# Designs tried in a protein design run: peptides against a protein of PDB entry 3EFO. Part 6

Target 1, 262 residues: chain A of PDB entry 3EFO
Amino acid sequence: SQLADLYKSCETDALINFFAKSAFKAVLHQPLKVIREILVNQTAHMLACYRKNCASPSAASQLILPDSMKVLPVYMNCLLKNCVLLSRPEISTDERAYQRQLVMTMGVADSQLFFYPQLLPIHTLDVKSTMLPAAVRCSESRLSEEGIFLLANGLHMFLWLGVSSPPELIQGIFNVPSFAHINTDMTLLPEVGNPYSQQLRMIMGIIQQKRPYSMKLTIVKQREQPEMVFRQFLVEDKGLYGGSSYVDFLCCVHKEICQLLN

## One batch from the design tools (peptide; aimed at target 1 I64 D67 H254)

Design b1_p13_1 (made by RFdiffusion4)
Pose (drawn by RFdiffusion4):
Structure b1_p13_1 (pose): chain A 259 residues (1-239, 243-262), chain P 13 residues (1-13)
Amino acid sequence: SQLADLYKSCETDALINFFAKSAFKAVLHQPLKVIREILVNQTAHMLACYRKNCASPSAASQLILPDSMKVLPVYMNCLLKNCVLLSRPEISTDERAYQRQLVMTMGVADSQLFFYPQLLPIHTLDVKSTMLPAAVRCSESRLSEEGIFLLANGLHMFLWLGVSSPPELIQGIFNVPSFAHINTDMTLLPEVGNPYSQQLRMIMGIIQQKRPYSMKLTIVKQREQPEMVFRQFLVEDKGGSSYVDFLCCVHKEICQLLN
Amino acid sequence: SVSHVTYDMDALH
């Protein structure tokens, strides 16, 4: 009968999986704007209830989120930015209908990764003694002109290359000497390489391991290349609203529920 | 006590 126990026991990934499927089913029944509104308001409602009933007294300038829901807003914003709940500019209806379908079948492990892609820094990789590098937030702010990154959501795998990308690596991987020497349209498996091209292939394998679909590798050269598509998967950035924007929005309506 | 995370909205504006 205590609300504190309800919140202390929640799981964001499980909640996100439900909201996503619930919203994606509703796309075939209601205006998308209506669906998005229900999602945002339900999110503000859950947090406002916690604020007025469980949270110890705190200043109004603060937004209080339970530990169980620490990353719930970030993921909810990712759902709202997803092309299924978004619109016309680019992204075919065939792409929307397809993604809408893929999510309807997903387990928790799949939906977590689908809505928050895994961004791995590759240029800072520890040679032959690896075990998959620490992940980095899904934002352009964590990309470096000197860096090479791996981004995966379970369906797509992007190998991102910065302009000042170390030629040493571009050689040990693409067997070519320089950055401008790589052609994106040749997105096939590169072998050779003794220390790196192997350590990279190692992590590309470990990533695919638990994943049902074999991912489509897409190489992205930084500055003005196909990168436009890649930017979509940096779900923390604006690309809908940014993570911070959404957080700023939820607080407004939580306050509107004046308490 | 129930544990939680706080965000300062003035710092985010």
Fold by OpenDDE base, seed 2:
Structure b1_p13_1 (fold): chain B 262 residues (1-262), chain A 13 residues (1-13)
Amino acid sequence: as target 1 above (262 residues)
Amino acid sequence: SVSHVTYDMDALH
């Protein structure tokens, strides 16, 4: 059917870009609550239409997503949790204005990375490979106390270190003997010169390529206070300012779809 | 048919 073909050809990244810009334009003349409701409704309506017209019959407890939109809910949740769409006293008007302006000028590739960061397990690097490590989902559940992870969203870059990060990797990256010796005030990695250090720097360079902004590096130690800032980029988790986890959002969307269809 | 992903919402709780 024509509708089925439409869903097959749907590009979620383009949709998120469109929804983000539309929402961020709307903040100038509509209440944030209304904008958020519209975004949720639009998500539910699109998926309800698919369920009704394109999906095979299934139990009401099932949430059915076409492959082309398999990540639409997670991106939509990220959009909803963006500071531009949050009216919290903890978020400055200047920060909202800044991020609004940034997104309004972003292309599709930039906006998708902005809303859903790339999180890479650096501790798994093969120094003999030119391939980037496979990204993991942006959730605390995917981190490891023994791991080192690089997070990038096109504007910021974080190197997160677990409390039990391997000393050999710490030595390789920072040229210090232990986790405790890492200086988190640094914004640049030292040029240690070993293969691991060079590979990490190469990866960071690749991530930086074709991005309009230079990403500042922040070193983050697990269980230290600055980790709270890093956790804000674990977008599938519950937000600091009341945003839903991805799982909670899926439940919300599912309920709304059921309401639309029943 | 369109390829799809299915979540069991009962299992997520």
Scores: peptide ipSAE 0.283, ipTM 0.837, DockQ to the pose 0.924
OpenDDE base, seeds 1, 3, 4, 5: peptide ipSAE 0.258, 0.279, 0.260, 0.272; ipTM 0.825, 0.837, 0.822, 0.833

Design b1_p13_1_s1 (made by RFdiffusion4, then SolubleMPNN; from b1_p13_1, 4 letters changed)
Fold by OpenDDE base, seed 1:
Structure b1_p13_1_s1 (fold): chain B 262 residues (1-262), chain A 13 residues (1-13)
Amino acid sequence: as target 1 above (262 residues)
Amino acid sequence: SVSHHLIDMDALS
């Protein structure tokens, strides 16, 4: 059917770029509450239409996502949780204006990475492989106290270290004997020169080469105060300023779909 | 007709 073909050809990253720019434009003349409601409604309507016209019947307790839109809800939630669309006094007007302008000029690839960061398990790095490690979901549940993770969103780069991260990796990356000796004030990794260090630097280089902005590196130790900044980029978790978790958003969308179809 | 993903909302909530 024509609808089935439409959903098959749908590109979530393009949709999110469109919705983001539309919403951020609307901020100038519409209340934030209305904008958020429109975004949720649009999401629910698209998925309700799919369920009604394209999907085979399934239990009401099931949320049905076409393959082309399997990540639409998570990206939409990230958009809704962006500071531009949040009505919180803790967020400065300058920050809102800055991020609004940034997104208004972003291409599809840039906005995708901006809203949903890439989180890479660096501790699993194979120094003999030229392939990037597989990204994990941006949630604290995917972190490990024994792990080292690299997060990038096109503007910032974070190297997160678990409290029990392997000393040999710490030595390999920082040329220091232990976690306690890592200096989190540094913005550049030292030139250690071993294969692991070189591989990590290569990965960081690959990530940077695809982005228009130079990403500042922030080194973050687990359980230290600066980790709170890092955790804000774990976008599937509950937001600091009242944004929903991905799971909560799915429940919200599912409820709205059911209301539309019943 | 179109491939899709099913999420069990009862399991998530």
Scores: peptide ipSAE 0.436, ipTM 0.902, DockQ to the pose 0.895
OpenDDE base, seeds 2, 3, 4, 5: peptide ipSAE 0.423, 0.435, 0.419, 0.432; ipTM 0.897, 0.902, 0.896, 0.900

Design b1_p13_1_s2 (made by RFdiffusion4, then SolubleMPNN; from b1_p13_1, 5 letters changed)
Fold by OpenDDE base, seed 2:
Structure b1_p13_1_s2 (fold): chain B 262 residues (1-262), chain A 13 residues (1-13)
Amino acid sequence: as target 1 above (262 residues)
Amino acid sequence: SSSYVSIDMDALL
């Protein structure tokens, strides 16, 4: 997919893996605030160095990213928004410990998907095509009330359904007449057997491939309470527990770069 | 030099 190609940066992926493990190791000995500041500072310094020494002259209002690091900010923001680095009482110690240990053992490919999930518009599937739908940016702005989206981060898989999802697709996926009839307690899709269902299952299988953990499927209806959990994986949006949106983070990084260079 | 991505922060905000 276009997004997959966009985020297929080996250097950035390796860096974020390194930063994640370094930060998650540091949480045992350093205050979270300090760790976050270090990560932001490191990001800003790397980009400032590029801007100063490697980039073509550009207006000060421009955030200049080397091609190899074009997705560094979004990954860094995702890292900063991970529960391990968030100092919020709503996050249990056990959850922090769990995710910390998970990431500490993740390879580059795993951490890539973990920090920035795949979000696939399932409602756009062409049953006549063997191509996977192009992933969209992980933001609410990319969702549609008429759409059905599959989100996966290597640990969790969500099938999000808009309130106005096509009944035909609902029937095809769940073998029920309407959105209201969808049972969100199910963790497995029924084997309906039609081409659409088969293709969706194929996609899910592909996503599950080469992942060290079996992703539990969660069915999410738009505007129901469980959607809040799903929305936490829309990593470009503002975090539930104080994390910045991608845009806000870009502004923060840009400001820091400007301060370093001026 | 290497290619780069430019984001207009004024437009983004």
Scores: peptide ipSAE 0.201, ipTM 0.816, DockQ to the pose 0.637
OpenDDE base, seeds 1, 3, 4, 5: peptide ipSAE 0.155, 0.199, 0.175, 0.157; ipTM 0.793, 0.816, 0.803, 0.790

Design b1_p13_1_s4 (made by RFdiffusion4, then SolubleMPNN; from b1_p13_1, 4 letters changed)
Fold by OpenDDE base, seed 2:
Structure b1_p13_1_s4 (fold): chain B 262 residues (1-262), chain A 13 residues (1-13)
Amino acid sequence: as target 1 above (262 residues)
Amino acid sequence: SVSSVEIDMDALS
């Protein structure tokens, strides 16, 4: 059917770009609460329509997503949790305006990365491989105290180090003997010159390629105060200012879909 | 039909 073809060909990244720009335009003349409700409603309606017209029968307890939209909910939740759509006093008007303008000019690829960062487990790097490590989901549950992770969203780059990061890797990256010796005030990695350092720098270079902005590097130590900033980019977790986790959002969407179909 | 991903909300909740 025509609807089936539509859902098969759906490009979620383009759709999120559209929703983001539409929402960010709407903030000029609609209350934020209304905009958020519209986004949730649109998400639920799209998925309800799919379930009704395109999906095979399934239990009501199941949330059914077409393959082309399997990541739509997580991106939508990220959009909903963006500071532009939040009215918290802790978020300055200038910050909202800044991010609004950024997204309004972003292409599809840029907005995708912006709303859902790449989180790479670089502690698993094969120095003999030119391939990037497989990205993991942006959640604290995917981090490990023994790990080192690189996060990038097109604007910022973070190198997160677990408290139990291997000293040999720390030595390889920073040329210091231990976690405690890492200077988090640095914005550039030292050119240590070993294969691991070179590989990491190469990866960072690849991530930076074809991005419109030069990403500033921030070194983050686990359990230190600045980690709070980093955690804001773990977008599948519960938001600092009351935003939903990905799981909570899925439940919310599912509930609304059921209400629409029952 | 369109290929789908199913998430068990009972298990998730």
Scores: peptide ipSAE 0.462, ipTM 0.926, DockQ to the pose 0.928
OpenDDE base, seeds 1, 3, 4, 5: peptide ipSAE 0.453, 0.455, 0.438, 0.448; ipTM 0.923, 0.924, 0.919, 0.922

Design b1_p13_2 (made by RFdiffusion4)
Pose (drawn by RFdiffusion4):
Structure b1_p13_2 (pose): chain A 259 residues (1-239, 243-262), chain P 13 residues (1-13)
Amino acid sequence: SQLADLYKSCETDALINFFAKSAFKAVLHQPLKVIREILVNQTAHMLACYRKNCASPSAASQLILPDSMKVLPVYMNCLLKNCVLLSRPEISTDERAYQRQLVMTMGVADSQLFFYPQLLPIHTLDVKSTMLPAAVRCSESRLSEEGIFLLANGLHMFLWLGVSSPPELIQGIFNVPSFAHINTDMTLLPEVGNPYSQQLRMIMGIIQQKRPYSMKLTIVKQREQPEMVFRQFLVEDKGGSSYVDFLCCVHKEICQLLN
Amino acid sequence: PEPPPPEVVYQSP
């Protein structure tokens, strides 16, 4: 009968999986605007209820989120940014219908990765003694012109190359000497390489391991290349609203529920 | 005008 126990026991990934499927089913029944509004308001409602009933007294300038829901807003914003709940500019209806379908079948492990892609820094990789590098937030702010990154969501795998990308690596991987020497349209498996091209293929394997679909590798050269598609998977950035924007929005309506 | 972002606090129930 206590609300504190309800919140202390929640799982964001499980909640995100439900909201996603619930919203994606509703796409075939209601205006998308109506669906997004229900999602945002339900999110503000859950948090406003916690604020007025469980949270110890705190200043109004603060937005209080339970531990169980610490990253719920970030993921909810990712759902709202997703092309299924978004619109016309680019992204075919065939792409939307397809992704809408893929999510309807997903387990928790799949939906967690699908809505929050995994961004791995490759240029800072520890040679032959690896075990998959620490992940980095899904934002352009964590990309470096000197860096090479791996981004996966379970369906796509992007190998991102910066402009000042170390030629040493571009050689040990693409077997070509320089950055401008790589052609994106040749997105096939590169072998050779002794320390790196192997350590990279090692992690590309470990990532695919638990994943049902074999991912489509897409190489992205930084500055004005296909990168426009890649930017979509940096879900923390604006690309709908940014993570911070959404957080700013939820607080407004939480306050509107004046308490 | 846009209001500033709120401070985010995290609590354990």
Fold by OpenDDE base, seed 1:
Structure b1_p13_2 (fold): chain B 262 residues (1-262), chain A 13 residues (1-13)
Amino acid sequence: as target 1 above (262 residues)
Amino acid sequence: PEPPPPEVVYQSP
């Protein structure tokens, strides 16, 4: 069918870019509440239409997503949780203006990375492989106290270290004997020169490649106060300023779809 | 207590 073909060919990343720019433009002349409602409604309507016209019959308790829109809800939630669309006094006008302008000029690839960061388990690096480690979902549940993770969103880069991260990796990356000796004020990794360090630098280089901005590196130790900043980029978790977790958003979308179809 | 999240099912259109 025509609709089935449409959903099959849907480019979710392009849609997210469109919705982001449309919403951020609308901020200038519409209340934030209305904009958020429109975004949720658009998401629900698209998915409701699919369920009604294209999807195979399923239980009412199930949220049905076409394969092409597998990540639509998570990206929409990330958009909704962006500071530009949040009405919180804690968020400065300057910050909102800055991020608004950034997104308004972003291409599809840039906006995709911006809204949903790459989170890479660096502790699993194979020094003999040229392949990037598989990214994990941006949630605290995917972190490990024994792990080291690199997070990048096109603007910022974080190297997160668990409290029990392997000393041999710490030595390999930082040339220090232990976790306690890592200097978090460092913005550049030292030139240690061992294969692991070189591999990590290569990975960082690949991530930086073709990005319009040079990403500043922030080293983050688990359980230290600055980790709070890092955790704000774990976009599937509940946000600091009232943004929903991905799970909560799925519930919200599902409820609205059901309402539309009843 | 929050209700459990819906089961997400992926389908090919």
Scores: peptide ipSAE 0.398, ipTM 0.852, DockQ to the pose 0.826
OpenDDE base, seeds 2, 3, 4, 5: peptide ipSAE 0.374, 0.373, 0.253, 0.174; ipTM 0.848, 0.843, 0.764, 0.805; seed 4 fails the geometry check

Design b1_p13_2_s1 (made by RFdiffusion4, then SolubleMPNN; from b1_p13_2, 8 letters changed)
Fold by OpenDDE base, seed 1:
Structure b1_p13_2_s1 (fold): chain B 262 residues (1-262), chain A 13 residues (1-13)
Amino acid sequence: as target 1 above (262 residues)
Amino acid sequence: AKPPLPEILIEEP
């Protein structure tokens, strides 16, 4: 059918870019509450239409997504959780203005990375491989106390170290004997020169490639106070300023779809 | 109190 073909050809990353720019433009003349409602409604309506006209029959308890939109909800939630669309006094006007302007000029690829960061398990690096490690979902549940993770969103880069991260990797990356000796004020990795260090630097270089901004590196130790900043980029988790987790948002969307179809 | 997470079905084209 015509509709089925339309959904098959849908490019979610382009849609998110469009919705983001539309919403961020609307902030200038519409209440934030209304903008958020519109975004949720659009999401629900698109998915309800699919369920009604394209999807195979399924139980009401199931949320049905076309493959082309399998990540639409998570990106939409990330958009909704952006500081530009949150009405919180803790968020400065300057910060909102800055991020608004940034997104308004972002291309599709940039906005995709911005709203949903890459989170890479660096502790799994194969020094003989040129392939990037497979990204994990941006949630605390995917971190490990024994792991080392690199997070990048096109603007910031974080190297997160678990409290039990391997000493040999710490030595390889930082040339220090233990986790306790890592200096988190460092913004550049030392030139250690071993294969693991070189591989990590290569990965960082690939991530930085073709990005319009140079990403500042922040080293984060698990359980230290600055880790809170890092955790704000775990976009599938509940946000600090009232944003929903991905799970909660899925429930919300499902409920609204059901309401539309009843 | 939270509703259960809906089962997600992703349909292939």
Scores: peptide ipSAE 0.176, ipTM 0.753, DockQ to the pose 0.786
OpenDDE base, seeds 2, 3, 4, 5: peptide ipSAE 0.041, 0.065, 0.131, 0.061; ipTM 0.741, 0.699, 0.729, 0.700

Design b1_p13_2_s2 (made by RFdiffusion4, then SolubleMPNN; from b1_p13_2, 5 letters changed)
Fold by OpenDDE base, seed 5:
Structure b1_p13_2_s2 (fold): chain B 262 residues (1-262), chain A 13 residues (1-13)
Amino acid sequence: as target 1 above (262 residues)
Amino acid sequence: PVPPPPEVLIETP
């Protein structure tokens, strides 16, 4: 069917880029609440249409997604949680304007990374491999106190260290004996020269490739105050300023779909 | 009470 073909050809990253730019244009002449509602409605309508016309029979308790849109909800939630669309007094007008301008000029790949960061488990690196480690979902639940993670969204890069991160890795990256000795005021990694350090630098280089802006590196220790900034980029979690977790958003979308199909 | 999250089924066309 024509609809089936449409969903097969759907590119979620392109849709998110479109929705983001459309929404960010709309903020100039529409209330934020209305814009958010439109985005949710559009998401629900697209998914409801798929369920109605394309999906195989399934239980009502199931949310059915076409493969091409499997990550649409999570990206949409990230968009909804962006400061441009949040009506919170804690967010300055300048910050909104800045973020808006950034996204308005982003290509599809840039906006995808911007809204949903890459979170890489650096502690699992194979120094003999030239491949990037598999990214994990952007949630605190995926972090480990024993782990070291690199997060990047095209603008910022964070190196997060668990309180129990391996001393050998700390030594390898920072050339210091322990977690406590790491200086988080540094914006550059030291040139240690061992294979692990070199591999990490390579990964960081790959991430930086083809990005229009140089990402600022922030070193974050677990349980220190700057970690709170890092947590804001764990986009699947509940937002600081009222944004929903991914799970909560899925429930919301599911309910709306059910309402549309009833 | 917050309802449990729905099951997600990903279908490949």
Scores: peptide ipSAE 0.031, ipTM 0.672, DockQ to the pose 0.810
OpenDDE base, seeds 1, 2, 3, 4: peptide ipSAE 0.028, 0.030, 0.027, 0.026; ipTM 0.596, 0.704, 0.684, 0.678

Design b1_p13_2_s3 (made by RFdiffusion4, then SolubleMPNN; from b1_p13_2, 5 letters changed)
Fold by OpenDDE base, seed 5:
Structure b1_p13_2_s3 (fold): chain B 262 residues (1-262), chain A 13 residues (1-13)
Amino acid sequence: as target 1 above (262 residues)
Amino acid sequence: PEPPLPEVLIEEP
């Protein structure tokens, strides 16, 4: 069917870019609450239509997504949690304006990365490999106290270190003997010159490649105050300013779909 | 009470 073909050809990243720009344009003449409601409604309608017309028979308890839209909900949730669309007094007008203008100029690839960062478990790196490690879901649940993670969203780059990060890796990256010795005021990694350091630099370079902005590097130690800023980029978790977790959003979308199909 | 988490099924083309 035409509908089935449409869903097969759907590009979620393009949709998110479209929705983001449309929403961010609309903030100038529509209430934020209305914009958020429209986005949720559009998401629910698209998925309800799929379930009704294209999906295989399934239980009511199941949320059915076509493969092409498997990440639509999480991206949409990220969009909804962006400061531009939040009505929180803690968010300055200047910050909203800044991010709005940034997104309005972003291409599909840029906006995808902006809304859903890459989170890389660099503590698992094979120094002999030229491949990037597989990204993990942007949630605290995917972090480990023994791990070191690199997060990038096209604007910011964070190197997060667990409290129990391997000393050998710390030495490899920072040329210091322990976690406690790491200076988090650094904006650049030292040129240690060992294979691990070189590999990390290469990865950072690859991530930076073709991005329109030079990403600022922030070193983050677990349990230190700056980690709170880092956690805001774990977009699948509950937001600081009232945004839903991915799980909660899925439940919300599912409920809306069910209502539409009743 | 929180609603139950729906099972997510991803259908391949």
Scores: peptide ipSAE 0.063, ipTM 0.701, DockQ to the pose 0.803
OpenDDE base, seeds 1, 2, 3, 4: peptide ipSAE 0.035, 0.052, 0.062, 0.037; ipTM 0.614, 0.749, 0.699, 0.710; seed 1 fails the geometry check

Design b1_p13_2_s4 (made by RFdiffusion4, then SolubleMPNN; from b1_p13_2, 5 letters changed)
Fold by OpenDDE base, seed 2:
Structure b1_p13_2_s4 (fold): chain B 262 residues (1-262), chain A 13 residues (1-13)
Amino acid sequence: as target 1 above (262 residues)
Amino acid sequence: PEPPPPEILIEEP
């Protein structure tokens, strides 16, 4: 059917770009609450339409997503949790304006990375391979105290270090003997010159080369104050300012779909 | 990003 073809051809990253720009434009003339409601409603309607017209028969309790939209909910949740759409007083007008302007000019690839960062397990690097490590889900549950992770969203780059990260890796990256010796005020990695360091720098370079903005590196130690900032980019988790986790959002969307079909 | 949890049915229309 025509509708089925539509869902097959859907590009979630393009949709998110569109929704983001539309929402951010709407901020100028609509209440934030209304904008958020519209976004959720649109998401639910699209998925409800699929459920009604395209999906295979299934239990009402089952959330069904077309393959083309399998990651739409996670991106939508990220959009909803963006500071531009949050009405919390802790978020300055300037910050909202800044991010709004940024997103309004972003292409599809840029907005994709912006809303859902790359989180790379650096501690798993194979120095003999030129391949980038596979990104993990942006959730605290994917972090490990023994791990080192690189997070990038096109604007910021974080190097997160677990409290029990391997000393050999710390030495390899920072040329210091232990976690405690890492200077988190550093915005550039030292030129250590070993294969691991070189590979990490290469990865960082590759990530940077694909983005229009220069990403400042922030080194984050687990359980230190700056980690709170880092955690804001773990977008599948519950947001600091009342945003839902990805799982909670899925439940929310599911409920709304059921309401529409019921 | 990875797809939703396996509990969510993903199908091709």
Scores: peptide ipSAE 0.290, ipTM 0.888, DockQ to the pose 0.342
OpenDDE base, seeds 1, 3, 4, 5: peptide ipSAE 0.186, 0.148, 0.189, 0.156; ipTM 0.845, 0.839, 0.821, 0.851

